# Designs tried in a protein design run: peptides against a protein of PDB entry 4BOS. Part 9

Target 1, 163 residues: chain A of PDB entry 4BOS
Amino acid sequence: PVLTRTVVPADNSCLFTSVYYVVEGGVLNPACAPEMRRLIAQIVASDPDFYSEAILGKTNQEYCDWIKRDDTWGGAIEISILSKFYQCEICVVDTQTVRIDRFGEDAGYTKRVLLIYDGIHYDPLQRNFPDPDTPPLTIFSSNDDIVLVQALELADEARRRRQ
Target 2, 163 residues: chain A of PDB entry 4BOS as posed
Amino acid sequence: PVLTRTVVPADNSALFTSVYYVVEGGVLNPACAPEMRRLIAQIVASDPDFYSEAILGKTNQEYCDWIKRDDTWGGAIEISILSKFYQCEICVVDTQTVRIDRFGEDAGYTKRVLLIYDGIHYDPLQRNFPDPDTPPLTIFSSNDDIVLVQALELADEARRRRQ

## One batch from the design tools (peptide; made by RFdiffusion4, then SolubleMPNN)

Design b1_p9_4_s3 (from b1_p9_4, 5 letters changed)
Fold by OpenDDE base, seed 2:
Structure b1_p9_4_s3 (fold): chain B 163 residues (1-163), chain A 9 residues (1-9)
Amino acid sequence: as target 1 above (163 residues)
Amino acid sequence: SPPQSVKKP
């Protein structure tokens, strides 16, 4: 089994496309972004006490309007929200630093998904199996540390390619 | 577009 990267479009919505891909078991749907953005906005709007201006960097209403734009980038805040919504740990391996940032690691989720991030773009990761009849896996056990090692290997190789 | 970010320390 090998961990591989699926390149999604660099259309300002790569985070949402990537998250959707992994949480849906490997479904590539670049058109998912508007609904994903609205989902996040709905969650934020539903809890203005938690999603305060201190957290968002702008008022709750301003954030909701902002994130629903088709040209705004998702980041840590959105990943955190999506982790909570999908009830899974979202692990982001950074090709610039060769480090993994884990979102939802304290929530006790039994599942994890993986993204690869290069500073300006997100892509989803999947495990491919030698048996052609076994479909790729995108949802892993939160105890599967081997997949994290493999993600770091991918990130390190990607970093070397750019230097 | 504003920059994408990962988890802040």
Scores: peptide ipSAE 0.054, ipTM 0.777, DockQ to the pose 0.776
Fold by OpenDDE base, seed 4:
Structure b1_p9_4_s3 (fold): chain B 163 residues (1-163), chain A 9 residues (1-9)
Amino acid sequence: as target 1 above (163 residues)
Amino acid sequence: SPPQSVKKP
């Protein structure tokens, strides 16, 4: 089995597309972003005490309006929210540092999904199997640490290519 | 747009 990336469009919504891809089992839908942005805004608006200006960098209302724009970029806040919404750990391997940031790791989720991040773009990761009749896997056990090793190897190779 | 980031304060 090999861990590979699926390159999604760099259309300012790559994070949302990537998350949707992995949590839905490998469905590429670049049109998913508007609804996901609205979902983020809804969740942020629902808890202004938690999603404070100190966390958001702007007022709760301003953030909601901002994230719903089609050209704004998501980040750790969005990943955290989506982790909670989809009830899975979201692991992001960074090709610049060759490190994995785990979101939702303390929530006790049984599933994890993986993204690869290069500083400006997110892509989803999937495990391909030797049997061509076995579809790629995007949702892993939270106990599957082998996939994390494979993600680090993939990121390390990517870093070497850029240096 | 602000840059995407894995970490936010």
Scores: peptide ipSAE 0.058, ipTM 0.785, DockQ to the pose 0.652
Fold by OpenDDE base, seed 5:
Structure b1_p9_4_s3 (fold): chain B 163 residues (1-163), chain A 9 residues (1-9)
Amino acid sequence: as target 1 above (163 residues)
Amino acid sequence: SPPQSVKKP
């Protein structure tokens, strides 16, 4: 089994496209972002005490309007929200540092998904199998540490290509 | 606006 990267469009919504890809089992849908943005805005609006100005960097209402724009970037806040919503650990491997950042790691989820991040762009990761008739896997056990090793190897290779 | 980032420290 080999961990590989699927390059999604760099259209300001790559995070949402990438998350959608992995949580839906490998479905590439670049048009998913508007609904995901609205979902996040709805969740944020529903809990202004938790999603405070201190967390958001702007008022709750301002954030909701901002994230629903088609040209704004998602980041750690959005990943955290999506991790909670989909009830899975989201692991992001950074090609600049060759480190994995885990979201939802303390929530006790049984599932994990993986993204690769280069500082300005997110892509999804999947495991390919030797049997071509076996579809790629995007949802892993939270106990599968082999996939994390493979993600680090993939990130290290990407870093070497940029240096 | 908040930047795109991997994880908040």
Scores: peptide ipSAE 0.056, ipTM 0.785, DockQ to the pose 0.671
Fold by OpenDDE base, seed 3:
Structure b1_p9_4_s3 (fold): chain B 163 residues (1-163), chain A 9 residues (1-9)
Amino acid sequence: as target 1 above (163 residues)
Amino acid sequence: SPPQSVKKP
């Protein structure tokens, strides 16, 4: 089994497309972003005490309006929210630092998904199997540390190609 | 819009 990257469009919504891909088991839907943005806005709006200005960097309402724009970029806040919503760890391997940032690591989730991040773009990761009849896996056990090693290797290779 | 980001170490 090998961990591979699926390149999604760089259309300002790559984070949402990537998350949707992995949590839905490998469904590539670049049109998912508007609904994903609405979902995040709904969650944020539903809990203004938790999603405060201190966390959001702007008022709750301002954030909700901002994230629903089609040209705004998602980041750590959105990943954290989506981790909670989908009840899984979202592990982001950074090709610039060759490090993995884990979101939801303290929540006790049994599942994890993986993204690769280069500083300006997110792509989803998947495990491909030798058996062509076995579909790629995007949802891993939170105990599967091998996939994290593979992600780091993938990121390191990507970094070397850019240096 | 600010650039995409990950969790700060």
Scores: peptide ipSAE 0.053, ipTM 0.775, DockQ to the pose 0.709

Design b1_p9_6_s1 (from b1_p9_6, 5 letters changed)
Fold by OpenDDE base, seed 2:
Structure b1_p9_6_s1 (fold): chain B 163 residues (1-163), chain A 9 residues (1-9)
Amino acid sequence: as target 1 above (163 residues)
Amino acid sequence: SLPQSVRKL
């Protein structure tokens, strides 16, 4: 089995496209972004006490309006929200640092998904199998540390290619 | 706080 990267469009919504891809089992749908943005805004709006100005860097209402724009970028806040919503650990391997940030690692989720991040762009990761009849896997066990090693290997190779 | 490596740009 080999971990591979699926390049998604760099259209300001790559995070949402990437998350959708992995949580839906490998479905590439760049048109999912508006719905994903609305989902996040709905969650944020539903809990203004938790999603405070201190967390958001702006008022709850301002954030909701902002994140629903087509040209605003998702990041750690949105990943945290999506991790909670989909009830899975979201692991982001950074090609600049060759480190993995694990979102939801303390929540006791049984599943994990993986993204690769280069400082400006997110892509989803998937496991491919030798048997062509076995579809790629995007949802892993939260105990599968081998996939994390493979993600680090991908990130290290990517870093070597660019630096 | 949330990890800096994946913060908004």
Scores: peptide ipSAE 0.052, ipTM 0.777, DockQ to the pose 0.233
Fold by OpenDDE base, seed 1:
Structure b1_p9_6_s1 (fold): chain B 163 residues (1-163), chain A 9 residues (1-9)
Amino acid sequence: as target 1 above (163 residues)
Amino acid sequence: SLPQSVRKL
């Protein structure tokens, strides 16, 4: 078993495509972003007390309009929201720092998914199996620490290639 | 607070 990266399009919506890929079990759908952006906007709009200007850097309404644009990039706010929506831990391994940021780690979710991030692009991660008839796995147990080690290894390899 | 490494670009 090996953890591998599936390269998704660098079309400003790679975060959404990547999250969709892993939470849906390995379905690549680059057209998923508009609906996911609307979902995020709906959630942001639903809680203006939490999603305040202090958190968003702009008014709640302005943020909702902004994130629904097809050329704006999601980040930590979106990942946090999507983790809660899909009820899973989202682990993002950063190839620049070789660190994993865990979203939803205190929520008690039993499942985790993994993304790899290079500072400007997100890709999904999957576990491949030796048996060609066994499809890749994208949803892991939140107790599976081996996959986190493998993600760090993958990120470290990526960083070394850029040295 | 939210992790810093995945902030919006």
Scores: peptide ipSAE 0.058, ipTM 0.788, DockQ to the pose 0.217; fails the geometry check
Fold by OpenDDE base, seed 3:
Structure b1_p9_6_s1 (fold): chain B 163 residues (1-163), chain A 9 residues (1-9)
Amino acid sequence: as target 1 above (163 residues)
Amino acid sequence: SLPQSVRKL
């Protein structure tokens, strides 16, 4: 088994496309972003006490309007929200720092998904199997730390290629 | 507290 990267379009919505890909078991749908943006806005709007100005960096309403634009970039805030919504850890390996940030790690989720991030772009990761009839896996056990090691190896190789 | 490595640009 090997961990590989699926390159998604760099269309300002790569985070949403990547998350959708992994949580839906490997479905590439670049058109998913508008609905995911609205989902995030809906969740944020529903709890202005938690999703405060201190967290959002802007008022709740301003954030909701902002994230629904087709050209705004998602990041840690959106990943945190999506982790909670999909009830899974979202692990992001950074090719610039060769580190993994784990979202939802304290929530007790049994599942984790993985993204790779280069500072400006997100892509999804999947595990391929030797048997060609076995489809790639995008949803892992939260106890599968081997996949995290593989993600770090993938990120380190990417870093060495660019430096 | 949000991880810095995945902050929005």
Scores: peptide ipSAE 0.052, ipTM 0.773, DockQ to the pose 0.233; fails the geometry check
Fold by OpenDDE base, seed 5:
Structure b1_p9_6_s1 (fold): chain B 163 residues (1-163), chain A 9 residues (1-9)
Amino acid sequence: as target 1 above (163 residues)
Amino acid sequence: SLPQSVRKL
């Protein structure tokens, strides 16, 4: 089994597309972003005490309006929200630093999904199997540390190619 | 705090 990257469009919504891909088992849907943006805005709006200006960098309402724009980037805040919503650990391997940031690691989720990040773009990761009839896997056990090693290997290779 | 490596840019 090998971990591979699926390149999604760089259309300002790559985070949402990538998350959707992995949590839905490998479904590429670049049109998923508007609804996912709305979902995040709804969650943020529902808890203004937690999602404060200190966390958002702007008022709750301003953030909700901002994230629903089609040209604004998702990041750590959105990943944290989506991890909680989908009840899974979201692991982001960074090709610039060759490190994995794990979102939701303290929540006790049994599942993890993986993204690869280069500083400006997110892509999803999946495990391909030798048997061509076995579909790629995007949802892993949170105990599967091998997939994290493989993700680091992918990131390290990507970094070496850029240096 | 949120991880810096994947923060919103």
Scores: peptide ipSAE 0.053, ipTM 0.779, DockQ to the pose 0.236; fails the geometry check

Design b1_p9_6_s2 (from b1_p9_6, 4 letters changed)
Fold by OpenDDE base, seed 4:
Structure b1_p9_6_s2 (fold): chain B 163 residues (1-163), chain A 9 residues (1-9)
Amino acid sequence: as target 1 above (163 residues)
Amino acid sequence: SAPQSVRKL
């Protein structure tokens, strides 16, 4: 089994497309972003005490309006929210640092999904199997540490290619 | 629009 990257469009919504891909079992839908942005805004608006200006860098309302724009980029805030919404750990391997940031790791989720991030772009990761009749896997056990090793290997190779 | 880093929480 090999962990591979599926390149999604660099259309300012790659984070949302990538998350949707992995949590839906490998469905590429670049049109998913508007609704996911609305979902983020709804969740942020629902808890202004938690999603404070100190965290958001702007007022709660301003953030909600901002994230719903089609050209704004999501980040750790969005990943954290989506981890909670989809009830899974979201692991992001960074090709610049060759490190994995794990979102939702303290929530006790039994499932994890993986993204690869280069500082400006997110892509989803999937495990391919030798049997052509076995579809790629995007949702892993939270106990599957082998997939994290494979993700680090991908990131390390990506870093070597860019340096 | 400015990108959000995965490190900014």
Scores: peptide ipSAE 0.064, ipTM 0.786, DockQ to the pose 0.759
Fold by OpenDDE base, seed 3:
Order: structure tokens, then C-alpha cells, then sequence
Structure b1_p9_6_s2 (fold): chain B 163 residues (1-163), chain A 9 residues (1-9)
């Protein structure tokens, strides 16, 4: 089995599309972003004590309005929220540094999903199997460290291609 | 807006 990326549109919502892809088992839906943004805003608005200005970098209300715009980029805050919502680790491999940032790693989740990030764009990762009748896997065991190694290898190869 | 980031909070 090999770890591969699915290139999603660079439409300012690639993070949301990528997360949706992996948590839904490999469903590519570029139209998912508006609802994903609303979901995040709803979660943030529901807990202003936790999602404070110190965390958000802006007031709770300002953030909610901002994240619901179709041209604003998601990042660590959104990944953390989505990790918590979907109850899984979200592991992001960075092609610029060849490092993996793991979100939700302290929550004790049994599942992890993987994204690849190049500094400006997110794509989802999936494991492809030799059997063509076996669909790609996007949700991995949190004990599957092989997939992390494969992600690092994929990122390193991507980095070398861009240098 | 701010660029997308993988950095932890």
C-alpha cells in the first residue's frame, strides 16, 4: 500500500475540503466549505470562554464572521476545532519543513487523518491498496506510525522537487 | 486574512 495525495482545488477553502475528504472516507466535495465554515463558527460561538480573543486573535464574534467568509484561510485554530469535532487526530505533514504537526494528539483519539501542506495549500492523503477493489483508506489507527513515515517520505520528495 | 498554517496554537 502506498500513501498518495488527492489534489483539491486551490479556492481558499482547501483546508476544509481536505478535512472533509479524509473524515468522510474519501469523499471529494469542494462545495463543503460553506457548511464547514459555519460549523466552526457555531462551535466557536458556543464557547466564548474557551475560544477567547487570546486564542482567536480577534473577538469571538469577529472570528465567526471572518471564518464564514469564502476567501479566508483556515489554519491551526480550525484544524484544532475540527479535530475535536470529528474526534480524531489531524496530522499535517509540511513539505517545506518535512515535519508533521499532530492536532488532537493529547485527546486519546483512536483514529487519525492526514493532510499535506506546502505553506499555502492543503491536500488530503489516502492509502491506496494493491487490490483495485479495495477503496483507499483515509482514516487510520492512531497507532499506525507507518503512515506518518510514509507522509514524511512523501513530503520530502515533494520538497526536493521544489528545490 | 492570514496565511494557512500548520503551527500549533
Amino acid sequence: as target 1 above (163 residues)
Amino acid sequence: SAPQSVRKL
Scores: peptide ipSAE 0.064, ipTM 0.792, DockQ to the pose 0.784
Fold by OpenDDE base, seed 2:
Structure b1_p9_6_s2 (fold): chain B 163 residues (1-163), chain A 9 residues (1-9)
Amino acid sequence: as target 1 above (163 residues)
Amino acid sequence: SAPQSVRKL
């Protein structure tokens, strides 16, 4: 089995498209972004005490309006929210640093999904199997550390290609 | 062409 990336559109919503892809088992749907943005805004609006201005860098209402725009980028805050919503660890391997940032790692989730990030773009990762009748896997055990090693290898190769 | 907000890890 090998870990591969699926390139999603660079349309300002690549994070949401990538998360949707992995949590839905490999469904590529770039049109999912508006609903994903609304989901995040709904979660943030539902708990203004937790999602405070100190966390958001803007008022709760301002953030909700901002994240629902079609041209604003998601990042750590949105990944954290989506990790909690989907009840899975979201692992982001960074090709610039060859490091993995794990979101939800202390929540006790049994599942993990993986994204690859280059500083401006997110793509989803999947495991491909030698048997052509076995579909790619996007949801892994949170105990599967081999997939993290494979993600680092993938990121390191990507970094080498750009330097 | 238009400025956009960026969220970082």
Scores: peptide ipSAE 0.062, ipTM 0.753, DockQ to the pose 0.195
Fold by OpenDDE base, seed 5:
Structure b1_p9_6_s2 (fold): chain B 163 residues (1-163), chain A 9 residues (1-9)
Amino acid sequence: as target 1 above (163 residues)
Amino acid sequence: SAPQSVRKL
């Protein structure tokens, strides 16, 4: 099996598109972002004590209005929220540092999904199988360390292309 | 033409 990257549009909503792709088993839907943004805003609004100004960098209400805009970027806060919502570990491999940032790693989830990040853009990762009739896999066991090694290999190759 | 707030990893 080989781990591959699916390039999604660079339309300011690549994080949401990428997360949706992997948690839904490989469904590419660039139109999913508005609902994803509203979901995050709803979760944030539901717990103003936890999602404080210290975490958000703005008031709870200001953040909710901001994240629902179609031109604002999601990041670590949004990944953390989506990890909790989908009850899975989200692993982000960074092509600039060849490191994996793990979200939800202490929650005891049995599943993990993988994204690749280059500093300004997110894409989803999937495992392809030798049998063409076997569909790609996007949801892995949280004990599958081989997929993390393969993700690091992809990131290292991407980094070498830029150097 | 106003700068956007950017939040990534």
Scores: peptide ipSAE 0.061, ipTM 0.751, DockQ to the pose 0.193

Design b1_p9_6_s3 (from b1_p9_6, 5 letters changed)
Fold by OpenDDE base, seed 4:
Structure b1_p9_6_s3 (fold): chain B 163 residues (1-163), chain A 9 residues (1-9)
Amino acid sequence: as target 1 above (163 residues)
Amino acid sequence: APPQSVKKL
């Protein structure tokens, strides 16, 4: 089994597309972004005490309006929210630092998904199997630390290519 | 637009 990336469009919504891909078992749908942005805004708006200006960098309402734009970029806030919404750990391997940031790691989820991030773009990761009749896997056990090792190896290779 | 960031939170 090998961990591979699926390159999604760099259309300002790659985070949402990538998350959707992995949580839906490998479905590429760039058109998912508007609804996911609205979902983020809905969740942010639902708890202005938690999603404060200190967290958002702007008022709750301003953030909601901002994230719903089709040209704004998500980040850790969105990943955290989506982790909770989909009830899975979201692991992001960074090709610049060769480090994995784990979102939802303290929530006790039984499943994890993986993204690869280069500082400006997100792509989803999947495990491919030698048996062609076995479809790629995007949802892993939260106890599967081997996939994290594979993600680090993938990121390290990507980093070496850029140096 | 601001960059996507894993460090925003």
Scores: peptide ipSAE 0.056, ipTM 0.773, DockQ to the pose 0.724
Fold by OpenDDE base, seed 5:
Structure b1_p9_6_s3 (fold): chain B 163 residues (1-163), chain A 9 residues (1-9)
Amino acid sequence: as target 1 above (163 residues)
Amino acid sequence: APPQSVKKL
């Protein structure tokens, strides 16, 4: 089995496209972002005590209006929200540092998905199997540490190509 | 372009 990267469009919504891809089992839908942005805004609006101005960097209402724009970038806040919503760990491997940031790691989820991040762009990761008739896997056990090793190897190779 | 951070909350 080999861990590979699927390059999604760099259209300001790559995070949402990438998350959607992995949580839906490998479905590429660049048009998913508007609804995902609205979902996040709805969740944020529902809990102004938790999603405070200190967390958001702006008022709750301002954030909700901001994230719903088609040209704004998602980040850690959005990943954290999506991890909770989909009830899975979201593991992001960074090609600049060759480190993995785990979101939802303390929630006790049984599943994890993986993204690769280069500082300005997110892509999804999937495991391909030797049998071409076996579809790629995007949802892993939270106990599968082999996939994390493979993600680090993939990120290290990407870093070497940029240096 | 606006920043895109992966740092945990």
Scores: peptide ipSAE 0.055, ipTM 0.767, DockQ to the pose 0.817
Fold by OpenDDE base, seed 2:
Structure b1_p9_6_s3 (fold): chain B 163 residues (1-163), chain A 9 residues (1-9)
Amino acid sequence: as target 1 above (163 residues)
Amino acid sequence: APPQSVKKL
């Protein structure tokens, strides 16, 4: 089994496309972004005490309007929200630093998904199997540390290619 | 577009 990267469009919504891909078991749907953005905005709007201006960097209402734009980029805030919504750990391996940031790691989720990030773009990761009849896996056990090692290997190779 | 961040909240 090998961990591979599926390149999604660089259309300002790569984070949402990537998350959707992994949480839905490998479904590439670049058109998912508007609904994903609205989902996040709805969650944020529903809890203005938790999603405060201190957290958002702008008022709750301003954030909701902002994230629903088709050209705004998602980041840690959105990943945290999506981790909570999908009830899974979201692991982001950074090709610039060769480090993994784990979102939702303290929530006790039994499942994890993986993204690869290069500083300006997100892509989803999947495990491919030698048996052609076995479809790629995008949802892993939160105890599967081997997949994290493989993700770091991918990131390190990607970093070397750019230097 | 604003930069994407992976820094934890």
Scores: peptide ipSAE 0.052, ipTM 0.767, DockQ to the pose 0.844
Fold by OpenDDE base, seed 3:
Structure b1_p9_6_s3 (fold): chain B 163 residues (1-163), chain A 9 residues (1-9)
Amino acid sequence: as target 1 above (163 residues)
Amino acid sequence: APPQSVKKL
């Protein structure tokens, strides 16, 4: 089995497309972003005490309006929210640093999904199997540390290609 | 828009 990258459009919504891809088992839907943005805004609006200005960097309402724009970029805040919503770890491997940031790691989730990030773009990762009849896997056990090693290797290769 | 980030909160 090999871990591979599915390149999604660089349309300002790559984070949402990538998360949707992995949590839905490998469904590529670039049109998912508006609803993903609305979902995040709904969650943020529902808990202004937790999602405070200190966390958001802007007022709760300002954030909700901002994230629903089609040209704003998601980041750690959105990943954290989506991790909670989908009840899984979201592991982001960075091709610039060759390190993995694990979101939701302290929540006790049994599942993890993986994204690859180059500083300006997110793509989803999937495990491909030798058997052509076995579909790619996007949702992994949180005990599967091999997939993290493979993600680091993939990121390191990507980094070397850019140097 | 601010750049995308992977930094933990």
Scores: peptide ipSAE 0.055, ipTM 0.768, DockQ to the pose 0.816

Design b1_p9_6_s4 (from b1_p9_6, 5 letters changed)
Fold by OpenDDE base, seed 5:
Structure b1_p9_6_s4 (fold): chain B 163 residues (1-163), chain A 9 residues (1-9)
Amino acid sequence: as target 1 above (163 residues)
Amino acid sequence: SPPQSVRKL
């Protein structure tokens, strides 16, 4: 089995497309972003006490309006929200630092998904199997630390290619 | 605005 990257469009919504891809088992749907943005806005709006200016960097309402724009970038706050919504750990391997940031790791989720991030773009990761009839896997056990090692290897290789 | 980042909150 090998971990591979699926390059999604760099259309300002790559985070949402990537998350959708992995949580839906490998479905590429670049049109998923508007609904996912609305989902995040709904969640944020539902809890203004938690999603405060301190967390959002702007008022709750301002954030909701902002994230629903088609050209705004998702980041850590959005990943955290999506992790909680989908009840899975979202692991993001950074090709610039060769580090994995795990979102939701303290929640006790049994599943994890993986994204790769280069500082300006997110892509989803999947495990391909030797058997061509076995579809790629995007949802891993939260106990599967091998996939994290493989993700780090991918990131390290990507970093070396850029240097 | 929240940045596009892998940094945990």
Scores: peptide ipSAE 0.075, ipTM 0.812, DockQ to the pose 0.634; fails the geometry check
Fold by OpenDDE base, seed 2:
Structure b1_p9_6_s4 (fold): chain B 163 residues (1-163), chain A 9 residues (1-9)
Amino acid sequence: as target 1 above (163 residues)
Amino acid sequence: SPPQSVRKL
């Protein structure tokens, strides 16, 4: 089995597309972003005490309006929210630093998904199997540290290609 | 707080 990258469109919504891909078991749907943005806005709006101006960098209402725009980028805030919503650890391997940032790592989730990030773009990761009849896997055990090693290997190779 | 490496750009 090998971990591979699926390149999604660089359309300002790559984070949402990538998360949707991995949490839905490998479904590529670039049109998912508006609904994902609305989901995040709904969650943020539902808890203004937790999602404060200190966290958001703007008022709760301003953030909700902002994140629903089709040209605004998701990041750590949105990943954290989506981790909680989907009840899974979201692991982001950074090709610039060859580090993995784990979101939801302290929540006790049994599942993890993986994204690869280059500083401006997110893509989903999947495990492919030798048996062509076995579909790729995007949802891993949170105990599967081998997949993290494989993600680091992918990131290291990507970094070498760009530097 | 979440790592800076994946913060909004």
Scores: peptide ipSAE 0.064, ipTM 0.803, DockQ to the pose 0.234
Fold by OpenDDE base, seed 1:
Structure b1_p9_6_s4 (fold): chain B 163 residues (1-163), chain A 9 residues (1-9)
Amino acid sequence: as target 1 above (163 residues)
Amino acid sequence: SPPQSVRKL
């Protein structure tokens, strides 16, 4: 398929690296995580009424301290926050379930980016073109349902490889 | 700590 994954380091910060990659148009920067973790913490701290213990599973302050550690893993909370921050849908295709979780789908964003998730690791997805002079695309129209089909195809192929 | 997951929220 023309949609492919770029394997990023499995260094506890693959979610942040992957998001950065796709929202910046294909820039691989594994050093981006500390700043992104701080961004998450700042946003969480800014709204303790929404980011309550019920949402976070710990106090607001404890969560902020936790997510800023270099060895802690982000999840749906972080993806939701980053979707809002970058003003785009973040679509995560899960290779374990062959399903896509869409974050920000109700916000009316015109753009979407895609990640692939295997249960413990995130990688970014990009569309490759046959023209060597056309760089890979990481930012898609939120109306581009073909890219979602391609993502499901990648996930299904990944699952078949594990059978 | 929670693992990387799409299902935290």
Scores: peptide ipSAE 0.071, ipTM 0.802, DockQ to the pose 0.673
Fold by OpenDDE base, seed 3:
Structure b1_p9_6_s4 (fold): chain B 163 residues (1-163), chain A 9 residues (1-9)
Amino acid sequence: as target 1 above (163 residues)
Amino acid sequence: SPPQSVRKL
């Protein structure tokens, strides 16, 4: 089995497309972003005490309006929210630093998904199997540390290509 | 918009 990336469109919504891809088991839907943005906004709006200005960097309402724009970029806040919503770790391997940031790692989730990030763009990762009839896997055990090693290998190779 | 980030909250 080998870990590979699926390149999604660089349309300002690659984070949402990538998360949707991995949590839905490998479904590429570039049109998913508006609803993903609305989902995040609804979650944030539902708990203004937790999702405070200190966390959001803006008022709760301003954040909700901002994240629903089609040209705003998601980041750690959105990943954290989506991790909690989908009840899985979201592990992001960074090709510039060759490191993995884990979101939801202390929540006790049994599943993890992986994204690869190059500083401006997110793509989803999946495991491909030797048997072509076995579909790629996007949802891994949270105990599967081999997939993290493979993600770091992908990031390291990507970094070497671009430096 | 600020760039996308992987920094932990």
Scores: peptide ipSAE 0.070, ipTM 0.795, DockQ to the pose 0.809

